Peptides against a protein of PDB entry 3B8E. Designs and how they scored, part 41

Target 1, 230 residues: chain A of PDB entry 3B8E
Amino acid sequence: PFLIFIIANIPLPLGTVTILCIDLGTDMVPAISLAYEQAESDIMKRQPRNPKTDKLVNEQLISMAYGQIGMIQALGGFFTYFVILAENGFLPIHLLGLRVNWDDRWINDVEDSYGQQWTYEQRKIVEFTCHTPFFVTIVVVQWADLVICKTRRNSVFQQGMKNKILIFGLFEETALAAFLSYCPGMGVALRMYPLKPTWWFCAFPYSLLIFVYDEVRKLIIRRRPGGWVE

## One batch from the design tools (peptide; aimed at target 1 F90)

Design b1_p21_8_s1 (made by RFdiffusion4, then SolubleMPNN; from b1_p21_8, 15 letters changed)
Fold by OpenDDE base, seed 3:
Structure b1_p21_8_s1 (fold): chain B 230 residues (1-230), chain A 21 residues (1-21)
Amino acid sequence: as target 1 above (230 residues)
Amino acid sequence: KLSLEELERRLKKLKELEELK
């Protein structure tokens, strides 16, 4: 998100503090839980025939899968961001290169896609309104990610929810999202305005997409062991 | 759709919270 902010010169979609909350609060426990689940499911049950080659291939595949899922998560966040800004008169194409004028407090007549003029204060309000939904979108997408990425080959329906640490991680990230979204003062402290409950549902299509993607991936792995997907 | 009025109300609340710090 921050890189796109710099490269595309768009209004900041997600605050730096919010990014830190994701990295430290939301991603850490889930990452640990996934590490334990992978160790339990794949490493302990089947010794690799060749520990050197099979481990490297497995690590590369896991890294690639997480990279792909991470991209889908980012796309989900940006989708929410663009929807909110479009609803407020800023179409995606109009946001490109707008950052310079957007962040200039002395320019109080920035025009939206419909010719409406926005003061600096109004622009910052709508920007900060995007931060919370973006964060929540990431969390909701992570629900699917955490549930799915616990195994390499087995469907979620086959493996079940055995990892208590993973379940705890899901509750933690959800609680954090609720806290940041609805706790008084978060708008001032973290530049995150309170979120309407309806925005929690905006991420569900992306969660479903990740779910379907991973189930299809796992199905391919099961049907074609040793393929490029492994 | 967030109305401009709702945005202004949020800004006002934020300013009030900043003054309490």
Scores: peptide ipSAE 0.020, ipTM 0.569, DockQ to the pose 0.033
OpenDDE base, seeds 1, 2, 4, 5: peptide ipSAE 0.019, 0.015, 0.014, 0.019; ipTM 0.545, 0.455, 0.419, 0.511; seed 2 fails the geometry check

Design b1_p21_8_s2 (made by RFdiffusion4, then SolubleMPNN; from b1_p21_8, 14 letters changed)
Fold by OpenDDE base, seed 1:
Structure b1_p21_8_s2 (fold): chain B 230 residues (1-230), chain A 21 residues (1-21)
Amino acid sequence: as target 1 above (230 residues)
Amino acid sequence: LLSEEKLKERLKKLEELKKKL
């Protein structure tokens, strides 16, 4: 997310607090779950025929799967961001390069795609209105990741502790998302404005995309064992 | 016209939100 913000020079899609909540809340719990997945897979793996190669293959598979899922999560967040800004008069093309003027407190006449002028304060309200939905989108997409993990190899049913940690992590991130979205004062304190309940559904197409992606990946793995997708 | 009306409605909501902050 931050790289796209720098490269595209768009208004900030995620606040620093939201980024910290993602890094500490949403990324750490999956990372811990994956570390436990490795530890339990190491317990459940009968002596791999070649411990070094089989461990490396599994680490690569996990890293690729996590990286790809993380990209889809980021795309989901950015989609929500672009939808919110478009609903407020800023088309995606108009956002490119707009950051410099957007963040300038002295420019109070930034035009949207329809020629409407926006004050700095109005722009920041719209920006901060994007932070919460972006975070919520990531959380909702992570629910799909949980289900995907459950539909992975039979090992996930045996991973009762990992499922508990993952479920607990999803509960924590959902509770955090609800707290940040609806607790009074979060707009001022954390630059996260209240979210309309309808925005929770904006992530659902991306959750579906992740399901389709994982099913296609599984299908490719089944058809081409040892392919580059593994 | 519909987009402009929607935009004006959104701006009004943002101004109301600003007053609550």
Scores: peptide ipSAE 0.028, ipTM 0.598, DockQ to the pose 0.046
OpenDDE base, seeds 2, 3, 4, 5: peptide ipSAE 0.000, 0.019, 0.017, 0.026; ipTM 0.235, 0.557, 0.441, 0.579

Design b1_p21_8_s3 (made by RFdiffusion4, then SolubleMPNN; from b1_p21_8, 14 letters changed)
Fold by OpenDDE base, seed 1:
Structure b1_p21_8_s3 (fold): chain B 230 residues (1-230), chain A 21 residues (1-21)
Amino acid sequence: as target 1 above (230 residues)
Amino acid sequence: SLSQEELEKRLEKLQELLEKL
């Protein structure tokens, strides 16, 4: 996400506080839940046939899976970001290169895609309005990720949500997202302005996409054991 | 308010720091 912010020179899609909340708040409990669930899951029960090669392959596969999921999460966040900015008059194409003027406090006449001038304060409000939905999008996508990562090969429908820690993690992420989104003062304190409940649903397509992607992946793995998709 | 500006500045600095991370 941050690389795209730098490369595209767009207004900041995700505040550092939100990044920290993701990394420390949303990723920690899920990671713990996954660590506990991996102990229960098929990942640990399978003795590596060849400890050296299978460990390396597993690490690569896990890394690729997390990398792919992370990309989809980022795409979901950026989608939400672009939707919000577009609703406020800033089309995605107009955001390219806009950061310099966007972040300049002395420029109070930054034009949107429709020629409306935006003060620095107004721009920052819109920017901060994006932070919360981006965060929420990540959380909602992480719900799918956590459920998906429960097992490497089994469908979520087969495994079910038996892990209480996973469920707790999902609730914690959701509670944190709700707190950051709706608690008074978060806009000022964390640059996270209140989010309309409708924005929670903006992430669901991406959550579903990840879910479908992983179910398809798992289906391929089940059909072709030892394939490169494993 | 001065407090908001200071908070914004701190957040910007934190952002810059996290950007460097």
Scores: peptide ipSAE 0.006, ipTM 0.287, DockQ to the pose 0.027
OpenDDE base, seeds 2, 3, 4, 5: peptide ipSAE 0.006, 0.000, 0.005, 0.000; ipTM 0.273, 0.252, 0.308, 0.255

Design b1_p21_8_s4 (made by RFdiffusion4, then SolubleMPNN; from b1_p21_8, 14 letters changed)
Fold by OpenDDE base, seed 3:
Structure b1_p21_8_s4 (fold): chain B 230 residues (1-230), chain A 21 residues (1-21)
Amino acid sequence: as target 1 above (230 residues)
Amino acid sequence: KLSEEKLKERLEKLEELKKKL
């Protein structure tokens, strides 16, 4: 998110503090959960015939899968961001290069895609309105990621939700999202304005997409053991 | 026009929410 903010010169889609909350709060428990599941899977696996090569391949595949999932997650957040800004008169094309004028306090006549002039205060309200839904979108997408990452080869439906650490991670992320979205003062402290419950549903298509993507990936791995996807 | 009016109403609601925070 922050890299795209710099490169595309768009209004800030997610505050730096909220990014830190994701990295430290929401990503840590999932990472721990996955580390435990890897350890359990390695205990249950027969000793790899070649531990060096098989471990490297698995680490690369996991890293690629996480990279792909992370990209889909970011796309989900940006989709929510662009939807909110479009609903507020700023089409995605108009946002490109707008940051300089957007962040300038002395420019009070920034035009939207419809020729409406926006004061600095109005622009910042809209920007901060995007932060909370973006964060919530990330959390809702992470629900799918956590459920997916629980199994390397088996469908989620086959193994079930037996990992207590995973369930705890889901609870923590959801609780953090609810806290940041609805706790008084978060708009001032974190630049996260209160979220309407309807925005929680905006992320569900992306969560479903990730779920379908991983189930298809796992299906391919099961049908073609030793393929490039494994 | 309808989009602008809805936008203005949303901004006013957001400003009210900001004042309550």
Scores: peptide ipSAE 0.019, ipTM 0.549, DockQ to the pose 0.038
OpenDDE base, seeds 1, 2, 4, 5: peptide ipSAE 0.019, 0.000, 0.018, 0.017; ipTM 0.566, 0.197, 0.542, 0.457; seed 1 fails the geometry check

## One batch from the design tools (peptide; aimed at target 1 S63 M71 L75 Y213)

Design b1_p22_1 (made by RFdiffusion4)
Pose (drawn by RFdiffusion4):
Structure b1_p22_1 (pose): chain A 230 residues (1-230), chain P 22 residues (1-22)
Amino acid sequence: as target 1 above (230 residues)
Amino acid sequence: LIFFIIVVIIIVIIFFFSYFSS
C-alpha cells in the first residue's frame, strides 16, 4: 500500500495504526494455532536435519510466501480498496492525487463537492472505510492462508483438518475483525462500519484462488515426487 | 483500471520470478 502510495499518490489504502492490528492483533491466535497442527509422516524415519543446509527460513519459504501468496493477497485487499471507493466516488482511472486538508472543499473528482463536509469526510472513505475493508480483506485472505500453510505437502483432503484449536480461532480472528470493525467508539482511534453484505466479501473472491493455488502445487509436488521447479 | 492492470503485471512478474527462483 505504502509502496504504491508513492508510485501513484492514490490515497493511503492501508493505515499504519491499521498494520499494528494484524500480526499483533489478528493473525495472533492462528500463528499460535499452527503449532498445535499434528504430524505429516513417519518423522522418526528421516536423518537428523542437518544444521548448515536445511534451515528454517529460506528462499523456499520466502519465495512461496513473499513472492507468491503475499502477492495474490495483495491484489485482493488492493482490489477491495477500489470497490470501497467505487461505490462512493470511484477513480479507477482517476484518484491519483494529493488530498490536502487546509483547503477544505475547494476540489473534488467525478461530479462532486467533497469538502469541509466531505473533507472531514473525503477521508472517511479510507479512514473509517477503505482501511477497514482492506483490513477485513486481509483477514479474509488470511483464512485460506491459515489452511494452505496448515499442511506442507498433503491436500487438506487426505489430511487432518481437525485442528480444533486453529478452527476455533480462525473464527476468534474473523470475529474479532468484525468487532474491531463495528466497535461503537474505539472506532474513532480506528476504522468504521462497513456494509456487511459486501464491504466484506470483496476479498472473498481471492481467498479462494489462494486455497486453490497451493493446493495444486502440493498435489503437483506429489504426482512428480522428485519434483521440478515446484 | 490502468493502475490495477499495472499492479497485476508487476505481481505476475514477481510471481514468476519467485516461482522460477524456487

Design b1_p22_1_s1 (made by RFdiffusion4, then SolubleMPNN; from b1_p22_1, 21 letters changed)
Fold by OpenDDE base, seed 1:
Structure b1_p22_1_s1 (fold): chain B 230 residues (1-230), chain A 22 residues (1-22)
Amino acid sequence: as target 1 above (230 residues)
Amino acid sequence: NELLELLKKLALELFLKALQEL
């Protein structure tokens, strides 16, 4: 998010405090929950791999998979950001290069895509209105990520939702997202304005996309062991 | 990489569709 904010010179899609809430709040419990995930039914059936070659390959493949998932998460967040700004009159193309004027407190006549003038305070309200749904989008996408990361080869339907800690992690991140979205004072404290409940659903296509992506990936791995997708 | 490109394309198409509905 911050890199795109700099490169595209768009209004800040996600505040630093919100990023910290993601990294420390929403990622920690899910990550811990994965440590307690039950082993895949096939792990104990696998022959010992060559520790020198197969470890490096596995680390590269895991890194690639997480990199791909992270890119889908970022796309989901930016999708939500652009939808909100478009709903408020700022089309994506208009946001390019707008940051300098957007962040200038002395400019109170920044025009949207329809010629409506926005004061600095109004712009900051809209900006902070994007922080919460961006955060919530990441959480909703993380639901899929957490669920898919519980296994490497088995479908979620095969492994099942047996890990109570994983379920707790999903609850905790959702509860944190709800707290940050609806608790009074978050607009001042964290620059996170209240979220319309409908915005929770904006991330669902991306959550589903990650889920489908991983299920297809796992299906390919099962059908073609040792393939480039594994 | 091909799947990622496909996903990016799909995301872009969905984004453009969402913009048309706004």
Scores: peptide ipSAE 0.000, ipTM 0.204, DockQ to the pose 0.064
OpenDDE base, seeds 2, 3, 4, 5: peptide ipSAE 0.000, 0.000, 0.000, 0.000; ipTM 0.245, 0.250, 0.198, 0.227

Design b1_p22_1_s2 (made by RFdiffusion4, then SolubleMPNN; from b1_p22_1, 21 letters changed)
Fold by OpenDDE base, seed 5:
Structure b1_p22_1_s2 (fold): chain B 230 residues (1-230), chain A 22 residues (1-22)
Amino acid sequence: as target 1 above (230 residues)
Amino acid sequence: LPILELLKELAEKLIKEAEEKL
């Protein structure tokens, strides 16, 4: 998100407060929940790995997988951001380079893609309206991330959803997202304007994509042990 | 998570920009 914000000079897609809520609120309980996940059913059936070669390969592959997942998360957030701005008259092409004029308090006549002029206050309302659904998009995608992190090789269907702390984490992050999105005064206090309930569904294709991607990855690992995907 | 690092970098920059504007 941040690199695209700098390179494209677009209006700010995600606020500092939303970032802090992700790091401290939505990710902490899920991360703790993974410490209580049951060992994979095949862990004792695996041959002893070479501690020098196989550890390094595994760390690289985990890093690559999380990197790819993080890119899909970012794409989901940006998709939601661009759709909201397009619905408010700002097409993605028009947002390129617009940041300078967008953030200028003295410019009250910034034109949208349709020639409508936007005051500074109106622009900031639209910007802050984007922060909430970007945050919610991350939370919905994190559901898939947390579920796929339960196992390294086994399918989620093989491992099951027996970890009650993980289930609690999913409810906690969802409840926090709902609280931040719909609590009165959050727009003033945190610059998180209320989200239309329909925007929760905007992230679901990306959550499903992550889930399918990881299940396919794990399926390949199970069928071809020692492959480049392991 | 790479996204959290990107978000952290964004937060740090926004904090810095806010501090420069104060």
Scores: peptide ipSAE 0.008, ipTM 0.327, DockQ to the pose 0.028
OpenDDE base, seeds 1, 2, 3, 4: peptide ipSAE 0.000, 0.007, 0.007, 0.000; ipTM 0.204, 0.290, 0.285, 0.249; seed 1 fails the geometry check

Design b1_p22_1_s3 (made by RFdiffusion4, then SolubleMPNN; from b1_p22_1, 20 letters changed)
Fold by OpenDDE base, seed 3:
Structure b1_p22_1_s3 (fold): chain B 230 residues (1-230), chain A 22 residues (1-22)
Amino acid sequence: as target 1 above (230 residues)
Amino acid sequence: LPLLELLVELLQKLMEEARRKL
């Protein structure tokens, strides 16, 4: 999010406070929960890792985490961002390069795609209206991400949902997301304006996409061991 | 809550400074 804000000079899609709420709030308990996941049923058929040659974090894991899944997550958040701004008169093409004028408090006549002028205060209301749905979108796609991270090769349907700490993590991140989205004063304190309940559903297609993508990936690994997908 | 508010204020200041430098 922040890299695209800088490179494309668009209005800020996700505030730093919301990023910290993700990294320190919603992601921490789920990530810790993976340490308590049951071993895959076939783990005893695998040779022990050689600590001298085999890295714990390889280029393929980085590609999956940041290059594939992380990109799908970012696309989900940006979709929500562009929809909200388009509903308020700012089409995606018009947002390119707009940041400089958008963030200038002395410019009170920034035009939207329809020629409507927006004051600084009005623009900031729209910006902060994007932060909460973007945050919630990330949480909803993280449900799928956490579930797919349970296994490297086996389907989630084969592994099952036996990790009680992971289940607790899913409830915790959802409860925290609801608290940050709906608690009075969060608009002033965190720059997170209240979310319409309908916006929770905007992330569901992306969450499903992540889940289906990883299940297909794991299916390919099971059918073709030692392929480029493993 | 006061520590979180202070952290938020610090982060907001850092954001405003980062925005001024960009």
Scores: peptide ipSAE 0.008, ipTM 0.334, DockQ to the pose 0.020
OpenDDE base, seeds 1, 2, 4, 5: peptide ipSAE 0.006, 0.000, 0.006, 0.000; ipTM 0.252, 0.290, 0.313, 0.304

Design b1_p22_1_s4 (made by RFdiffusion4, then SolubleMPNN; from b1_p22_1, 22 letters changed)
Fold by OpenDDE base, seed 3:
Structure b1_p22_1_s4 (fold): chain B 230 residues (1-230), chain A 22 residues (1-22)
Amino acid sequence: as target 1 above (230 residues)
Amino acid sequence: EELLELLKKLAEKLREEARRKL
């Protein structure tokens, strides 16, 4: 999110506070919960990792985490962001390079895609209106990400949902997301304005996409062991 | 609440730094 804000010079899609709420709030308990996951049924059929040659974090893991799953997550958030701005008169093409004028408090006549002028205060309301739905979109996509991270090779349907701490993590992150989105004063305190409940559903296609993508990936690994996908 | 305020202050500082670098 922040890299696209810099590179494309668009209005800030996700606030620093909301990023911290993701990294320190919603993602910690789910991440810790993975340490309590049951071993895959075939784990004892695999050779132990060679600590001298095999890195814990390899290029394939980085590519999967940041290059594939992380990109799908970002696309979900940006989709929500662009829809909200378009509903408020700012088409995606008009947002390119707009940041400089958008963030200038002395410019009170920034035009939208339809020629309507927006004051600084009005623009900031629209910006902050994007932060909460973007945040919620990330949380909803993280449900799928957490579930797919349970296993490397086995399907979630084979592994099952036996990890009670992981289930607790899913409820905790969802409850925290709801609290941050709807608690009175969060708009002033965190610049997270309340969202319509319907915006929660905007992320569901992306969560499903991640889940299906990973299940297909795991299916390929099971059918073709030692392939480039592993 | 103190942690939340600290996080808010940190977030605002990071936001200001980000704005200054842009």
Scores: peptide ipSAE 0.008, ipTM 0.308, DockQ to the pose 0.022
OpenDDE base, seeds 1, 2, 4, 5: peptide ipSAE 0.000, 0.000, 0.000, 0.000; ipTM 0.248, 0.240, 0.264, 0.195; seed 4 fails the geometry check

Design b1_p22_2 (made by RFdiffusion4)
Pose (drawn by RFdiffusion4):
Structure b1_p22_2 (pose): chain A 230 residues (1-230), chain P 22 residues (1-22)
Amino acid sequence: as target 1 above (230 residues)
Amino acid sequence: SNVVVFVIFVVLFVIVVVILVV
């Protein structure tokens, strides 16, 4: 968000005070939960994991979580950003502009008068909003992530999907997300009431492609064991 | 694989832009 927030002055889609509420507030229990996820094979069948080569974090990881999924998620929440403005003052060709606040009203876009009324408000579309819908969208994509990373080589199909803990936290996350999105008050130091019917399902189209994606690769990694690029 | 993802991403972004324009 902040990167694009510079390349094209299209208003702060994700908030800073909003970031410190996902890794340190939302994906919490899920990250923990992952730990309770059980085996994946006869483990005591493999040579000791060398320490100099086979690491913990590496390209194999980063490329598949920063340069792959981390992107698909990105669009999803970024997409929701537009819809959160679109059904209010969409600028899919417009937007791209510095939104000052000492001016008050004197400007707008797409047939409007947004000012002191819609200036304290002109931002209420990202503050109380956009950030929020983007926020939720991130959570919403985090579902399929917290299931495509549940396994490392087996389809969630012929593999246990019985992580009682994860499941009951995948909700204990998605729920908190709503309580943090409708919390009558703290919503001040935070975001605001989104349109439950849709101001949620926006990233939903995406969470899927995620689950659908890596699910194939795993099954790709298999049908071709020695594997190629995958 | 990363390139493929990037292509898919771009394609989807273009689709999104088209949808929003329409």

Design b1_p22_2_s1 (made by RFdiffusion4, then SolubleMPNN; from b1_p22_2, 19 letters changed)
Fold by OpenDDE base, seed 4:
Structure b1_p22_2_s1 (fold): chain B 230 residues (1-230), chain A 22 residues (1-22)
Amino acid sequence: as target 1 above (230 residues)
Amino acid sequence: EVEEVRELVKKLLEEFLKLLKE
C-alpha cells in the first residue's frame, strides 16, 4: 500500500498506525495460532521429499503462493479505498498525482472529479474515512488467509476447523477491527474514523477470491502431486 | 448506523468484561 502511495502519488490509503495495528495486532495472534494447528492428516503419511531436489522448488512455490495472496489482500484494500473516494467525488484517475495538493494545508480549493472544491480539513476527513475501511478490508481478507493456511493439500472441508486457537485468532482480529473502527476517540487518536457497517462487506469478494484460489490450487496439487503448483 | 454499531460494541465489551470478572 505504501509503495503504491509513493509511486502513484495518491492520497494515503492506509496510515502508519493502521499498518502497525495490522502487523502487531491482527497478524501476530493468528500467526501464533497457526503454530498450534493440527498437522495435516496426509502430511505425516507421506514419504519425506528428497531434500536436495524438492526443497528449492517447494520453497519457491510456497513463496509465490503467499506473495499472490498478499497481492490479493492489497488489491482488496485499494478497491475499498477507491470506492470510498469515488463516492466522495474523487474518481481513481483523478487521484493520480493529487497527493501533493491533497496534503498541502494551504490549498483549500482542491477540485474533485466533478469540480467541487474541497478544503484541507474536508480532504483529511475523507482520507481518514478511508483508513478504517482499508484496515477492515485487510482483516476480512485475513479471515480467508488464516482458514486456507490450515492445510497444504487438503481442502478446509477435509481438514476441518479443529484448532480453537485459530478460531480465537479470528475472533481477536475481528474484535480489534471493531474496536478501532467504532470506539470513541479513534478518529483523533489513530486517524481512523468510524465506518458504515456496510463497508465490511466490500472485502468479501476478495476473501472469496483467496478462498477459491487456494482451494483450486490444492485441488490441482491433489490431482497432480509433484506438479509446478505444489 | 455507526452509532448503533457503537452501542452494540459497547454492549459486547461490557458483557465481555462481566465474563472476565467471573
Scores: peptide ipSAE 0.031, ipTM 0.498, DockQ to the pose 0.015
OpenDDE base, seeds 1, 2, 3, 5: peptide ipSAE 0.026, 0.024, 0.025, 0.024; ipTM 0.524, 0.484, 0.524, 0.573

Design b1_p22_2_s2 (made by RFdiffusion4, then SolubleMPNN; from b1_p22_2, 19 letters changed)
Fold by OpenDDE base, seed 5:
Structure b1_p22_2_s2 (fold): chain B 230 residues (1-230), chain A 22 residues (1-22)
Amino acid sequence: as target 1 above (230 residues)
Amino acid sequence: SVEETRKLVEELLEEQLKLLLE
């Protein structure tokens, strides 16, 4: 998200506080949950034929798969961001290169895609209005990510969700998202303005996409052991 | 305190960004 912000010179889609909440709040419990997750029986049985080459290849493939999931997650966040800005009169094309004028306190007549002028304060309100939905989108997508990360080869339907720590992680992330979205004063303190409940659903298609992607990946792995998708 | 911490973090990040863009 930050790289796209710099390259495209768009208004900031994700605030610093939001980033910290993701890194420290949402990722910590999931990481712990995964650490205590029982290794798949097939992983334990599958000793690499060549410990040096097969292990390295496998680790790279896993990292690539998680990288792809991360990209889908980011796309979900940006989708929410662009929808919110479009609803406020800023079409995606108009946002390109707008950051310089957007962040300038002395420019109070930045025009949207429809010729409406926006003051600095108004622009910042809209920007900060994007931060919360972006965060919530990340959390909702992480629900799917956490569930699929439990297994490498087996379907979620086969393995089930027995890890209590994982369940706790899901609740913790959701509670944090709700707190940041609806607690009074968060707009002032954290620049995360209240979120309309409808925005929680904007992430669901991407969550489903991640789930489908992973199930398809796992299906391919089961049908073609040793494939590049592992 | 949260607001102050936020401001400090933002300032630090802005400084780091400036350094990266130089």
Scores: peptide ipSAE 0.022, ipTM 0.319, DockQ to the pose 0.020
OpenDDE base, seeds 1, 2, 3, 4: peptide ipSAE 0.020, 0.018, 0.016, 0.019; ipTM 0.362, 0.291, 0.313, 0.354

Design b1_p22_2_s3 (made by RFdiffusion4, then SolubleMPNN; from b1_p22_2, 19 letters changed)
Fold by OpenDDE base, seed 5:
Formats: structure tokens, C-alpha cells, sequence
Structure b1_p22_2_s3 (fold): chain B 230 residues (1-230), chain A 22 residues (1-22)
């Protein structure tokens, strides 16, 4: 997200506070849940044929899968960001290169895509309005990520959601997202303005995409053991 | 620094969760 912000020179899509909340709030319980998750009975039973090569391959594949999931998460966040800005009159094409004027306190007549002028204060309100939806989008997408990370080869339907810690993690992330989104004073304290409930649903297509992607990946692994997708 | 704080908090939460599960 930050790299795209610099390269495209667009208004900041995700604040530092939201990043901290993701990193410190949402990732903790999932990480713990994964650490306590009984390794798939199949992973523990497979003695590495060659402990050096099989470990390296597994680490690379895990890294690649997480990288791909992370890209889908970022796309979901940016989609939500662009939708909100477009709803407020700023089309994605118009945002390119706008950051310099957007962040200038002395420019109070920045025009949107429809010729409406926006004061610095109004622009910052819209910017901060994007922070919370971006965060919520990440949380909703992380629901799918947590569910799929439970299994390496087996479908979620085969292994089920028996991990109580995982379920707790999902509730914690959701509760944190709700707290940051709707608690009075968060707009002033954290620059996270309250969201319309409809914005929670903007992430669902991406959550579904991650789920489908992982199920397809796992299906390929099951059908072609030892393939490059494993 | 953020990664170190993250690790520390993860360890603390892990310990608390282990206490709750006993």
C-alpha cells in the first residue's frame, strides 16, 4: 500500500495507525492460532525425504502463497479506497499525481472529477474516511486467510473449523474492527471515521477470491503431488 | 522496532492464552 502511494502519488489510502492496528491487533491471534494448530496429520507423518531440500521448497512455497494472498488483500483494500473516493467525486484517474496538491494546506480549491472544489479540511476528512474501510477490508479478507491457512493440502470442508483459537481470533479481529470503526472519539483520536455498514461487504468478493484460490491450489496439490504448486 | 514490539506482544498474548487454556 505504501509503495503504491509513493509511485502513483495518490492520497494516502491507509494511515500509520491503521497499519499498527493490523500488525499488532489483527495478526497476533492468527499467528498464535497457527502456532497451536496441530500440524496437518499428513505434514507430521511425512518425514522429509530430504530434510534440506524439502524444507527449502516448503518455505519457498509458503512464502509464495502468503505473497499472493497479500497481493489479493492489497487489491481489496485499494478497491475499497477507490470506490469511496469515486463516491465522493474523485475518480481513480484523477487521483494520479494529486497528492502534492491534496496535502497542501494552502490549497483550498482542489477540484474533483466533476469540478467541485474541496477545501483542505474536506479532503482530509475524505482521506481519513478511507482509512477505516481499508482496515475493515483487510480484516474481512483475513477471515478467509485464517481459514485457508489452517490447511496446507486438505480442503477446509475436510478438516473443519475445530480450532477454538482460530474462531476466537476471528471474533477478536472483528471486534477490534468494529471498535475502531464505531467507537465515539476514534475519528479524532485515531483519524478513523465511522463506516457505513455497507462497506464491510466490499471485501467479501476478495475474501471469496482468496478462498477459491486456495481451494483450487489445494486441489491441484492433491491431484499432482510433488508439483510446483505444492 | 515495530517488529520487536509485535514479537513481544505476541509472546505475552501467547502466555496469557496458555494460562487461560490450563
Amino acid sequence: as target 1 above (230 residues)
Amino acid sequence: EVEEVKKLVEELLKEELEKLLK
Scores: peptide ipSAE 0.005, ipTM 0.226, DockQ to the pose 0.016
OpenDDE base, seeds 1, 2, 3, 4: peptide ipSAE 0.006, 0.000, 0.000, 0.000; ipTM 0.260, 0.265, 0.233, 0.236; seed 1 fails the geometry check

